# Designs tried in a protein design run: peptides against a protein of PDB entry 8OXM. Part 58

Target 1, 371 residues: chain A of PDB entry 8OXM
Amino acid sequence: FKAEFRLAGGVNLPKIIDCVGSDGKERRQLVKGRDDLRQDAVMQQVFQMCNTLLQRNTETRKRKLTICTYKVVPLSQRSGVLEWCTGTVPIGEFLVNNEDGAHKRYRPNDFSAFQCQKKMMEVQKKSFEEKYEVFMDVCQNFQPVFRYFCMEKFLDPAIWFEKRLAYTRSVATSSIVGYILGLGDRHVQNILINEQSAELVHIDLGVAFEQGKILPTPETVPFRLTRDIVDGMGITGVEGVFRRCCEKTMEVMRNSQETLLTIVEVLLYDPLFDWTMNPLKALYLQQRPEDETELHPTLNADDQECKRNLSDIDQSFNKVAERVLMRLQEKLKGVEEGTVLSVGGQVNLLIQQAIDPKNLSRLFPGWKAWV

## One batch from the design tools (peptide; made by RFdiffusion4, then SolubleMPNN)

Design b1_p11_7_s3 (from b1_p11_7, 4 letters changed)
Fold by OpenDDE base, seed 5:
Structure b1_p11_7_s3 (fold): chain B 371 residues (1-371), chain A 11 residues (1-11)
Amino acid sequence: as target 1 above (371 residues)
Amino acid sequence: SLVFGPLELNE
């Protein structure tokens, strides 16, 4: 290892370390502390399995439908090492960086990312109607710019077209697989884009199996399909390539139901794998950056009442695991809202739910649903 | 045994 490290941004200040392998190659790694990477490691294994299923199918293989994966090595319940996704940038960094973000560069007369966030934070505790109105005002004054990512990175028109297609395929594949697995917390910092391939890398997989629905502000979208995400696809948006890639991914997932259920069942009943949303984790994920100052937890909470019998915790856990498996089975059967849908019908419903400004306006402001 | 040397993860 090199003697020097860098800090990555964020509350947990993850350490970026460089390792020289026995092959003489430098490998950057991210060391996270105060975080349980077991969920990330498990979700990466499930993504690798999904990739194997997608590669077996001729239609998805021809389309190169894959989820980008990275290595995760849990070291403890509170620490681990991640592969550094070399040549990637957070979509939030490209889009809404305060200094040189694409919105500031291409739309200097639009609202700033800070103004948008402030407006949405002011209505966070308001009615759904007030949230929707302010969200629509924000959207009107903050126009998408993510089309410029491929234009900046790929100057050759043929390469540009290929990379925009790779992007659209990556969004489609990750959206459908992410939905099947109930992947949440898809804010703009938890999605990286590869600067060479235009493929997405989903990081921080700590909200899965629809646990985003039990956050203090519940998640209301099946995946991130916001205006900038759509803008990156170009003029066809969600139609044509994206929709067809979603349908082909969903076909493979539905046809692989038994395999997916068996693997997820083994993972949900692994006593070493805590995938349940802890109330403290739920609060932390939706904390305001400004509230960092006063929570000195005077943990003078009298430990008396939390002796709920271990048996009641285990029974509660098993009932949650069963509900997750049932919901996973429903998704893989195309059961939505008690109705059995075709692949095209299910994909259409999911797209409509993901782009609905009423759903987007209800998300936590930190998710940046206007981006 | 991967002896990860003491990365002093400052707590």
Scores: peptide ipSAE 0.000, ipTM 0.406, DockQ to the pose 0.039
Fold by OpenDDE base, seed 1:
Formats: C-alpha cells, sequence, structure tokens
Structure b1_p11_7_s3 (fold): chain B 371 residues (1-371), chain A 11 residues (1-11)
C-alpha cells in the first residue's frame, strides 16, 4: 500500500488508498468505516449470478446485456474495502455540478439545480396535486441534457452510436435486475457512468428488496428512469432498443426464477446479513440538509436491553423474509397488482410507472426526480 | 468525489 491516503468526502469520510499488486499494477481502493458493506457485497454476488444467466442466453449475450459489478470485501460489521470504479463519474456530478454541470452549460437560462430542489422541497409536505404542479413547472424550466454525455466523450459518429447503444443496454439491464431485486429509485450520485464504455455502475446498494417503499417518503417508481436517463438514450427514448433489452432481460430472469429464488432465500435467511430497513437508517437516507445540526446520533449504546423476546424478533424477521420472497416470486411470475402479465405487458407497466410524472413528483426531493 | 448515498448532498 502507498503511505498516503485521500478522503473521498461525505459524512463517513471514506479513505481512498492506492495499492501496488504483485503484478505491478496500481489499484485504487475505497476503505469505508462506520458502514456495513455486507449488503453491497451480497448484491454484487446476486448481480454476478444475473450476469451469468444473461451470458448463457443467446439473445441477451448477443445484445451484451450485463450489469456492471465491482469488488466489495466486508472486513467487519462496520468496515470494508471497495474496488474504486476507475474511469467513472457520478451522473449527478456530470448533470448538476454547480460549476460546470451539463444543465448549466447547455441550458444556462433554465432553472438551476438549486432552484429546482428548493421548489420541490417547499412542496414536500403538500398535497400530491401541488407536488405534481410544481414538478411539472420544474420540468418545463429544467430540460434534459444527458444526450451530451456521449456527444462530449465520443467524437467519432460510429463510436458515439455504439456507446449510446451500450448506455441504453446498461440502463435496461440494471433497471430490470434492479426491479427484480427491489432496488427502487437511485440517487443521482449513486449511479456512476463509465467514461469509456458508457455503461452504468450502481453503487451503495443499502436499499434493496423494496425497502424503499417503507422510507418516510415511500418510493413510487420501480427503478430510476427520469428525463435525463431517457435523454441519454437519444431520440428513441424508452422505445426500440431500451424496451427490447428490458423484455429480453425480464425473459431471462423469469425463466431463471428457481435459481434466483434459491439464491435470494439463502441470503435473506443468513443470520449475518441484516437487509431490513431500521428507523435510523430510514431517517438518515431522507435527512434534510438543514436538519444535520441537531441529529448527532448519540449512539449512546445505552444497552436498553429491550428484551424483546428473541423469538418475537426472529418471528418478525422470518415473516418479512417470507413476504420478500413471495413478492420476488410474483415479479418473476409476472404478477403485478394481482394480474399475470406477459413479459411485454410487465415491462410496459414498469416503464409507464417509472416515467409517470405523478409517481416522480411524489419521490423524496433530495433524490432529484426531475434530473 | 464518489458520493456514496444521499449523505454527501450536504456540501
Amino acid sequence: as target 1 above (371 residues)
Amino acid sequence: SLVFGPLELNE
């Protein structure tokens, strides 16, 4: 290891370390403390299995459908090492950086990212109708620009076209796999884009198995398919390549239901793996910037032995695990709202739910559903 | 910086 480290920023101040392997290659790693990386590690294993299934199928293999993965090594319940996603940038940094973000560069007369966030935060406690009206005003005055990512990075027209297709395939694969695993919406900083491949890397997988639906502001979309995400696909949007790649991914997932259920079952019943949303984690994920001053979590580990009978906690946990498995089985059967759908019908429903401005307007404003 | 989760929204 090099003797020096950098801080990555953020509340947990993760350490960026560089190591030289026995192969002479330098490898950057991220060391997280005060964070449980077991969920990220588990989700990466499930993604690797999904990739194996996608590579076995001729139609998904021909389309190069894959979800990008990175290495996670949990060292304790509160620490671990992550592979640094070299050559990636957060889509939020590219789109809405205050200095040089694509919205500011290409749409200087639109609302700023800050103005959009402020408008949506002001209506956060208002009716769904008021949220929808303000969201539509924000959308009119904040037009998508993510098409410019591929145009800036890939100057050759043939390469540009190939990379836009790689992006569209990556969004489709990650959206369907993410829906099956219940990842929900994704914060714009938790989606990285590779500057060479145009493929997405999803990071910080701490919300899975539809636990986003039990947040203080529940998730209302199956995956992130916001206007900028769609704009990156170019003029066809969600039609053509994206839809076909979603359908082919869903077909492979549904045809592999027994394998997926068995893997997720083993993970949900692992006593070393807590995937459940706790109230503190839920509050922290939807904390307001203004509320940071008072909630020092004095994790006074006051051992309030709430001797909740270990039996009642275990029975509650098992019932939640069973519900997650039942819902996973329903998704893999194409059961949506009590109706069995075809692959095309299910994919269509999910796309419509993900792009619906009424659903997007109800999301937590901190996650920037207008981006 | 790799902004992990909603937590770095505060800079």
Scores: peptide ipSAE 0.007, ipTM 0.471, DockQ to the pose 0.357
Fold by OpenDDE base, seed 2:
Structure b1_p11_7_s3 (fold): chain B 371 residues (1-371), chain A 11 residues (1-11)
Amino acid sequence: as target 1 above (371 residues)
Amino acid sequence: SLVFGPLELNE
């Protein structure tokens, strides 16, 4: 290890360390403290299994459909080491950085990212109708710019086209696998883009198995398919490469139902793996101070009620695990809202749900659904 | 294959 470390931003102040391997190569690592990396490690294992399934299928292999994975080494229940995703940037950093974000550079007359956030925060406790109206006003005055990522990074037209396809495939694969696994908290800082491959890396996997639906502000979309995410695909948007890659990913997942159920069952019943949403985690995810520069509400929450008996916790856990497995089985059968859908029908429904401004307007403002 | 060698946590 090098003697010096850097702090990554954020409440938990993770430490960036540089390690020299026995091969003489420097490797940057992220040391998280006060965080349970077991969920990230488990989700990375599931992503590796999904990648194995996608590589076995000829059609998904030909399309190079993969989820980008990183290594996670849990060291304790509250600490671990992450592989640093070298050559990646958060999509939020590229899009909505206050100094040099792509929205400010390409759309200087649009609303600022701060103005958009403020408008959506002002209506956070309002009706769904008021949220929708303000969301539509924000969307009219904050136009997508993520197409410029590939244009800035890839000056050669042939490389640009290849990288835009790699991006579109990465979005499709991660969206469908993320939906199957019920991956939540897909805000703009939890999605990295690789500056060389244009592939997405999903980080902070602490909301899975649809636990985003039990947040104080429930998640209303199956995955992130916001206007900028679509803009990065180019002129065809969701129609063409994206849709076909979603369908082929969904086909492989559905055809691998028994394997996926068995793997997820083993993980859900692992006593070393707590995937359930607790109230403190739920509050923390939607009270992140990095998005709230000015408004301190003093909520005194009384600490008293958390001593439920161990036996009632275990029975409640098993019932939640069973419900998650049932919902996973439904998704893998193409059962949506009590109806059995074809792969194309299911993918179409998921795309429509993900792009619906009514669903997007209901998300927590820190999710930045207008981006 | 990303060989994560064992983190020899030297104490």
Scores: peptide ipSAE 0.000, ipTM 0.400, DockQ to the pose 0.030
Fold by OpenDDE base, seed 3:
Structure b1_p11_7_s3 (fold): chain B 371 residues (1-371), chain A 11 residues (1-11)
Amino acid sequence: as target 1 above (371 residues)
Amino acid sequence: SLVFGPLELNE
């Protein structure tokens, strides 16, 4: 290891370390402390398996349908090492950075990202109707710009077209795989884009198995398919390549039902894998930016080993695991709202749910559903 | 027993 480290930004101040391998190659790594990386490691293994299934199918292999993965090595219950996603940027940094974000550069007369956030925060505790009206006002005055990502990075027209196609395939694959696994917390900082491949990398996998639906503000969309995500696909939007790649991904997932269920079952019953939403984690994920100052509860988690009867905890856990497995089985059978759908019908329903302004307006303002 | 196979650190 090199003697020097850098701090990454954020509350937990993760350490960026550079190591030299026996091969003489430098490799950058991210060391997280005070975070449980076991869920990220497990979800990366499930993604690698989904990639194996997609590579075995001729139609998905020809389309190069993959979910981008990174290496995770948990070292303890509160620390681990992540592969550094070199040449990636958070979509939120590109789109809504206060200094040089694409919205400010290409739409200087639109609302600022701060004005949009403020307007949505003011209605956070209001009716769904008031949230919808303000969301529509924000959307009218904050127009999508993510098409400019590929235009800035890829000057050659043939490369630009190929990379926009790679982006659209990456969004489709990650959206369907993410939906099947119930991946939540898909805010603009938890999705990276590779500046060379235009593929998405999903990070912070700590909300899975539909646990986003039990947050104080429930998640109302199956995946992130916001206006900027769609704008990055170009003029066809969700039609054509995106829809067809979603359908082909869903076909492979449904045809692999037994394999997916068996693996998720093993993971859900692993006593070392806590995937359930803790109330403290739920509060942390939906804290207001303004309240960051006072509530450092150094809750020394030491004292309240309340001996809750192990039997009642185990029975409650097993019932939650069973419900997650049942819902996963329903998704893989195409059961939506008690109705069995075709692959095309299921994909259509998911796209409509993900782009519906009524669903988007109900999300936590920190998710930035207008972006 | 999830046999995490050894990360083959390719030499």
Scores: peptide ipSAE 0.000, ipTM 0.402, DockQ to the pose 0.023

Design b1_p11_7_s4 (from b1_p11_7, 5 letters changed)
Fold by OpenDDE base, seed 5:
Structure b1_p11_7_s4 (fold): chain B 371 residues (1-371), chain A 11 residues (1-11)
Amino acid sequence: as target 1 above (371 residues)
Amino acid sequence: SLVFGPLELNL
């Protein structure tokens, strides 16, 4: 290891360390403290399995459908090491950085990212109708620009076309796999884009198995398919390549139901793996000031010894695990809202739910649903 | 010994 480290931004101040391998290659790593990386490690294993299923199928293999994975090594219940996703940038950094973000560069007369956030924060405790109206005003005055990512990074037209296709495939694969697993907290900092491949890397997997629905502000979308995400696909948007890649991914997931259920069952009943959303974690996720500057003192977690009898905790956990497995089985059968859908019908419903301005307007403002 | 072995899923 090098003697020096850097701090990554954010409340937990992760340490960036550089390691020289026995092969002479330098490898950057992220050391997180005060965070449980076991969920990230588990979700990465499930993503690797999904990739194996996708590589076996001729139609998904020909399309190069894959979810990008990274290495996670939990060291304790509150610390671990992650692979640094070299050559990636958060989509939030590219889109809405205050200095040089793509919205500021390409749409200087639109609302700033700060103005959009402020407007949505002012209505956070208001009616769904008031949230929708303000969200529509924000969307009208904040137009998508993510098409410019591929245009900036890939100057050759043939490469540009290939990379835009790789992006669209990556969004489709990660959206469907993420939906099946109930992956939440898909804010703009939890999605990286690779500057060479245009593929997405989903990070911070600490909200899974639909636990985003029990947040103080519940998640109302199956995955991130916001206006900028769609704009990056080019003129066809969610139609054509994206839809077909979602359908082909969903076909493979549904046809692999037994394998997926067995693996998720083993993970949900692992006594070392707490995947449940606790109230403090739920509050913390939606109280994070996105602004790096204010070190708010961590409330000492010591005092709420809710002495719930161990037996009541175990029974409550098992009932939550059973509900998650039942919902996973329903998704893999194409059961949505008590109706059995075809692959095309299920994918269509999910796309409509993900792009619905009424669903998007109800999200926590820190999710930046207008981006 | 909880072997967190890589699940070599011999799929």
Scores: peptide ipSAE 0.007, ipTM 0.476, DockQ to the pose 0.023
Fold by OpenDDE base, seed 1:
Structure b1_p11_7_s4 (fold): chain B 371 residues (1-371), chain A 11 residues (1-11)
Amino acid sequence: as target 1 above (371 residues)
Amino acid sequence: SLVFGPLELNL
């Protein structure tokens, strides 16, 4: 290991370390402390399995449908090492950086990211109608710019077109698999884009199995499909390539139901794996200031283990695991709101739910649903 | 901001 490290920023202050392998290659890694990486490791294993299923199918293989994965090595219940996603940038950094973000560069007369966030935070405790009106005002005065990512990175028109298709396929694959696994919406800093491939990398997978629906502000979308995410696909938006890639991904997932259920079952019943949303974790996820302001919440989680009888905890856990498996099975059968849908019907419903301004306006403002 | 420091891995 090199003698020096860098801080990645954020509340847990992850350490960026560089190591030289026995092959002489330098490898960057991220060391997280005070964070349980077992969920990230599990979700990466499930993504690798999904990629194997997608590669076996001729239609998804021809479309190069894949989810980008990275290595996670849990070292303890509160620490581990991650592969550094080299050549990636957070979409939030590209879009809404305060200095040189794409919105500021391409739309200097629109609302700033800070003005948008402030307006949405002011209505956070208001009615759904007031949230919707302010969200629509924000959307009118903050126009999408993510199309410029591919235009800046890929100057050759043929390469630009190929990379825009790679992006659209990556969004489609990650959206459908993310929906099946219940990842929900994603913070703009937790979606990386590869500057060479235009593929997305989803990081910090600490909310899965629809646990976003039990947050203090519940998630209302099946996956992130905001206006900038759609703008990156170009003029066809959610139609054509995106929709077809969603349908082909959903076909493979539904046809692989038994394999998916068996693997998720083993993971949900692993006594070493706590995937349930802790109330303190739920509060923390929706109180994160994006800005480096030194408010150390001393979460002295004094583990006052309330000695709830181990039997009552285990029975509660098993009932939650059963409900997650039942809901996973419903999704893989195409059961939405008690109705069995075709693949095209289910994908259409999910797209409509994900792009609906009424759903987006109800999301936690800290996740920037207008971006 | 990126802060540089010595590699103390107290995990």
Scores: peptide ipSAE 0.000, ipTM 0.406, DockQ to the pose 0.053
Fold by OpenDDE base, seed 3:
Structure b1_p11_7_s4 (fold): chain B 371 residues (1-371), chain A 11 residues (1-11)
Amino acid sequence: as target 1 above (371 residues)
Amino acid sequence: SLVFGPLELNL
């Protein structure tokens, strides 16, 4: 290891370290402390398996359908090492940075990202109707610009077209696999884009198995398919390449249901793997930016290991695991709202749910559903 | 160190 480290910023102050391998190559790594990386590690293993299934199928292999993965090495219950996603940027950093964000550069007369967030925060405790009206006003005065990512990074027209296609395939694959696994918390900072490949990298996998639905403000969309995400696909939007790649991904997932269920079952019953949403994590994920000043609960987790009867905890946990497995089985059978759908019908329903402004307007303002 | 070696699930 090099003697020097850098800070990545943020609340947990993760350390960027450079390691020289026995091959003489430098490898950048991210060391997180005060964070449980076991869920990220597990979800990365499931993504690698999904990639193996996609690579075995001729139609998905020809389309290069894959989820971008990174290495995670948990060191303890509160620390680990991550592979540094070199050459990636958060989509939120590109789109809505206050200094040089693409929205400010290409749409200087639209609402600022701050104005949009403020308007949505003012209605956070209001009716769904009031949230919808303000969301529509925000959307009218904040136009998508993510098409400019590929235009800025890829000046050659043939490369530009190839990279826009790679982006669209990456969105489709990650959206469907993310839906099957119930991946939540897909805010604009938890999705990276690779500046060389235009592929997405999903980070912070701490909300999975539909645990986003039990947040104080429930998640109402199956995946992130917001206006900027769609704008990055170009003129066809969700039609053509995106839809077809979703259908082919869903077909492979449904045809692999036994393998997926068996692996998720082993993970859900692992006593070392806590995937359940706890109240403190739920509050932290939906904390207001204004309240960051006072609540450093140094939760000295020392005192109240109250010996709750292990039997009642185990029975409650098993019932949650069973419900998650049942819902995963339903998704893999194409059961939506008690109806069995074809692959095309299921994918269509998911796309409609993900783009519905009524669903988007109900999300937590920190998710930035207008982006 | 629980090295979860690659579970080559040779299924």
Scores: peptide ipSAE 0.006, ipTM 0.434, DockQ to the pose 0.023
Fold by OpenDDE base, seed 2:
Structure b1_p11_7_s4 (fold): chain B 371 residues (1-371), chain A 11 residues (1-11)
Amino acid sequence: as target 1 above (371 residues)
Amino acid sequence: SLVFGPLELNL
């Protein structure tokens, strides 16, 4: 390892280190502390399996449908090392950076990202109707700009078209795989874009198996398909390439149900892997930037009440695991809201749910559903 | 193979 490190920013202050391999190549790595990377490592293995299934199918292979993966090495229950996704940028950094974000550059007369966030924070505790009205006002005054990512990075028209297609395929594949696995917390900093491939890299996989639905502000969308995400696809939006890639991904996932269920079952019952949402994690994920100062963990939770019978915790855990497996099986059968749907019907429902302004307006303001 | 804790699943 090099003697110097950098900080990546954020609350946990992850350390960026450079390692020289035995091959003489420098490799950047991210060291996370105070974080359990076992979930990220597990989810990366599931993504690799999904990629194997997608590569076996001729239609998904021809479309190069893949979810981008990175290496994760858990070192303890509270630390690990991640492969640095070289040549990637957070979508939030490109879109809504305060200095040079694409919204500020291309829409200087629109609301600032801060104004949008403030407006949505003011209505966070209000009715769904008031949230919807303010969300619509924000959306009218904050127009999508993510099309400019491919235009800035790829000046050649043929390359630009290829990369916009790669982006659209990556969004489709990750959206469907993410939905099947119940991935949550898809805020604009947890999605990276590769500056060379235009493919998405999903990071911070700590909300999975629909655990985002039990957050203090429940997640109301199956995946991130916000206006900027759609704008990056170009003039066809969610139609044509995106929809067809979702359908083909869903078809492969549904046809691989036994393999997917078996793997997820092993994961859910692994005693070394806690995927459940704990109250502290739930609070942390939906904290206000201003509230960071007062939560001194003076929860001296007396060690006495956490000796709830190991049997009752295990029975509760098993019942949650069983419900997750049942819901996964339903998704893989195309069962939505008690109705069996075709692949096209299921994909259509998911797209409609993901783009619905009523669902988007109900999300936690930190998720930035207007972006 | 997928390695989940002590279990190696050959797929």
Scores: peptide ipSAE 0.005, ipTM 0.466, DockQ to the pose 0.025

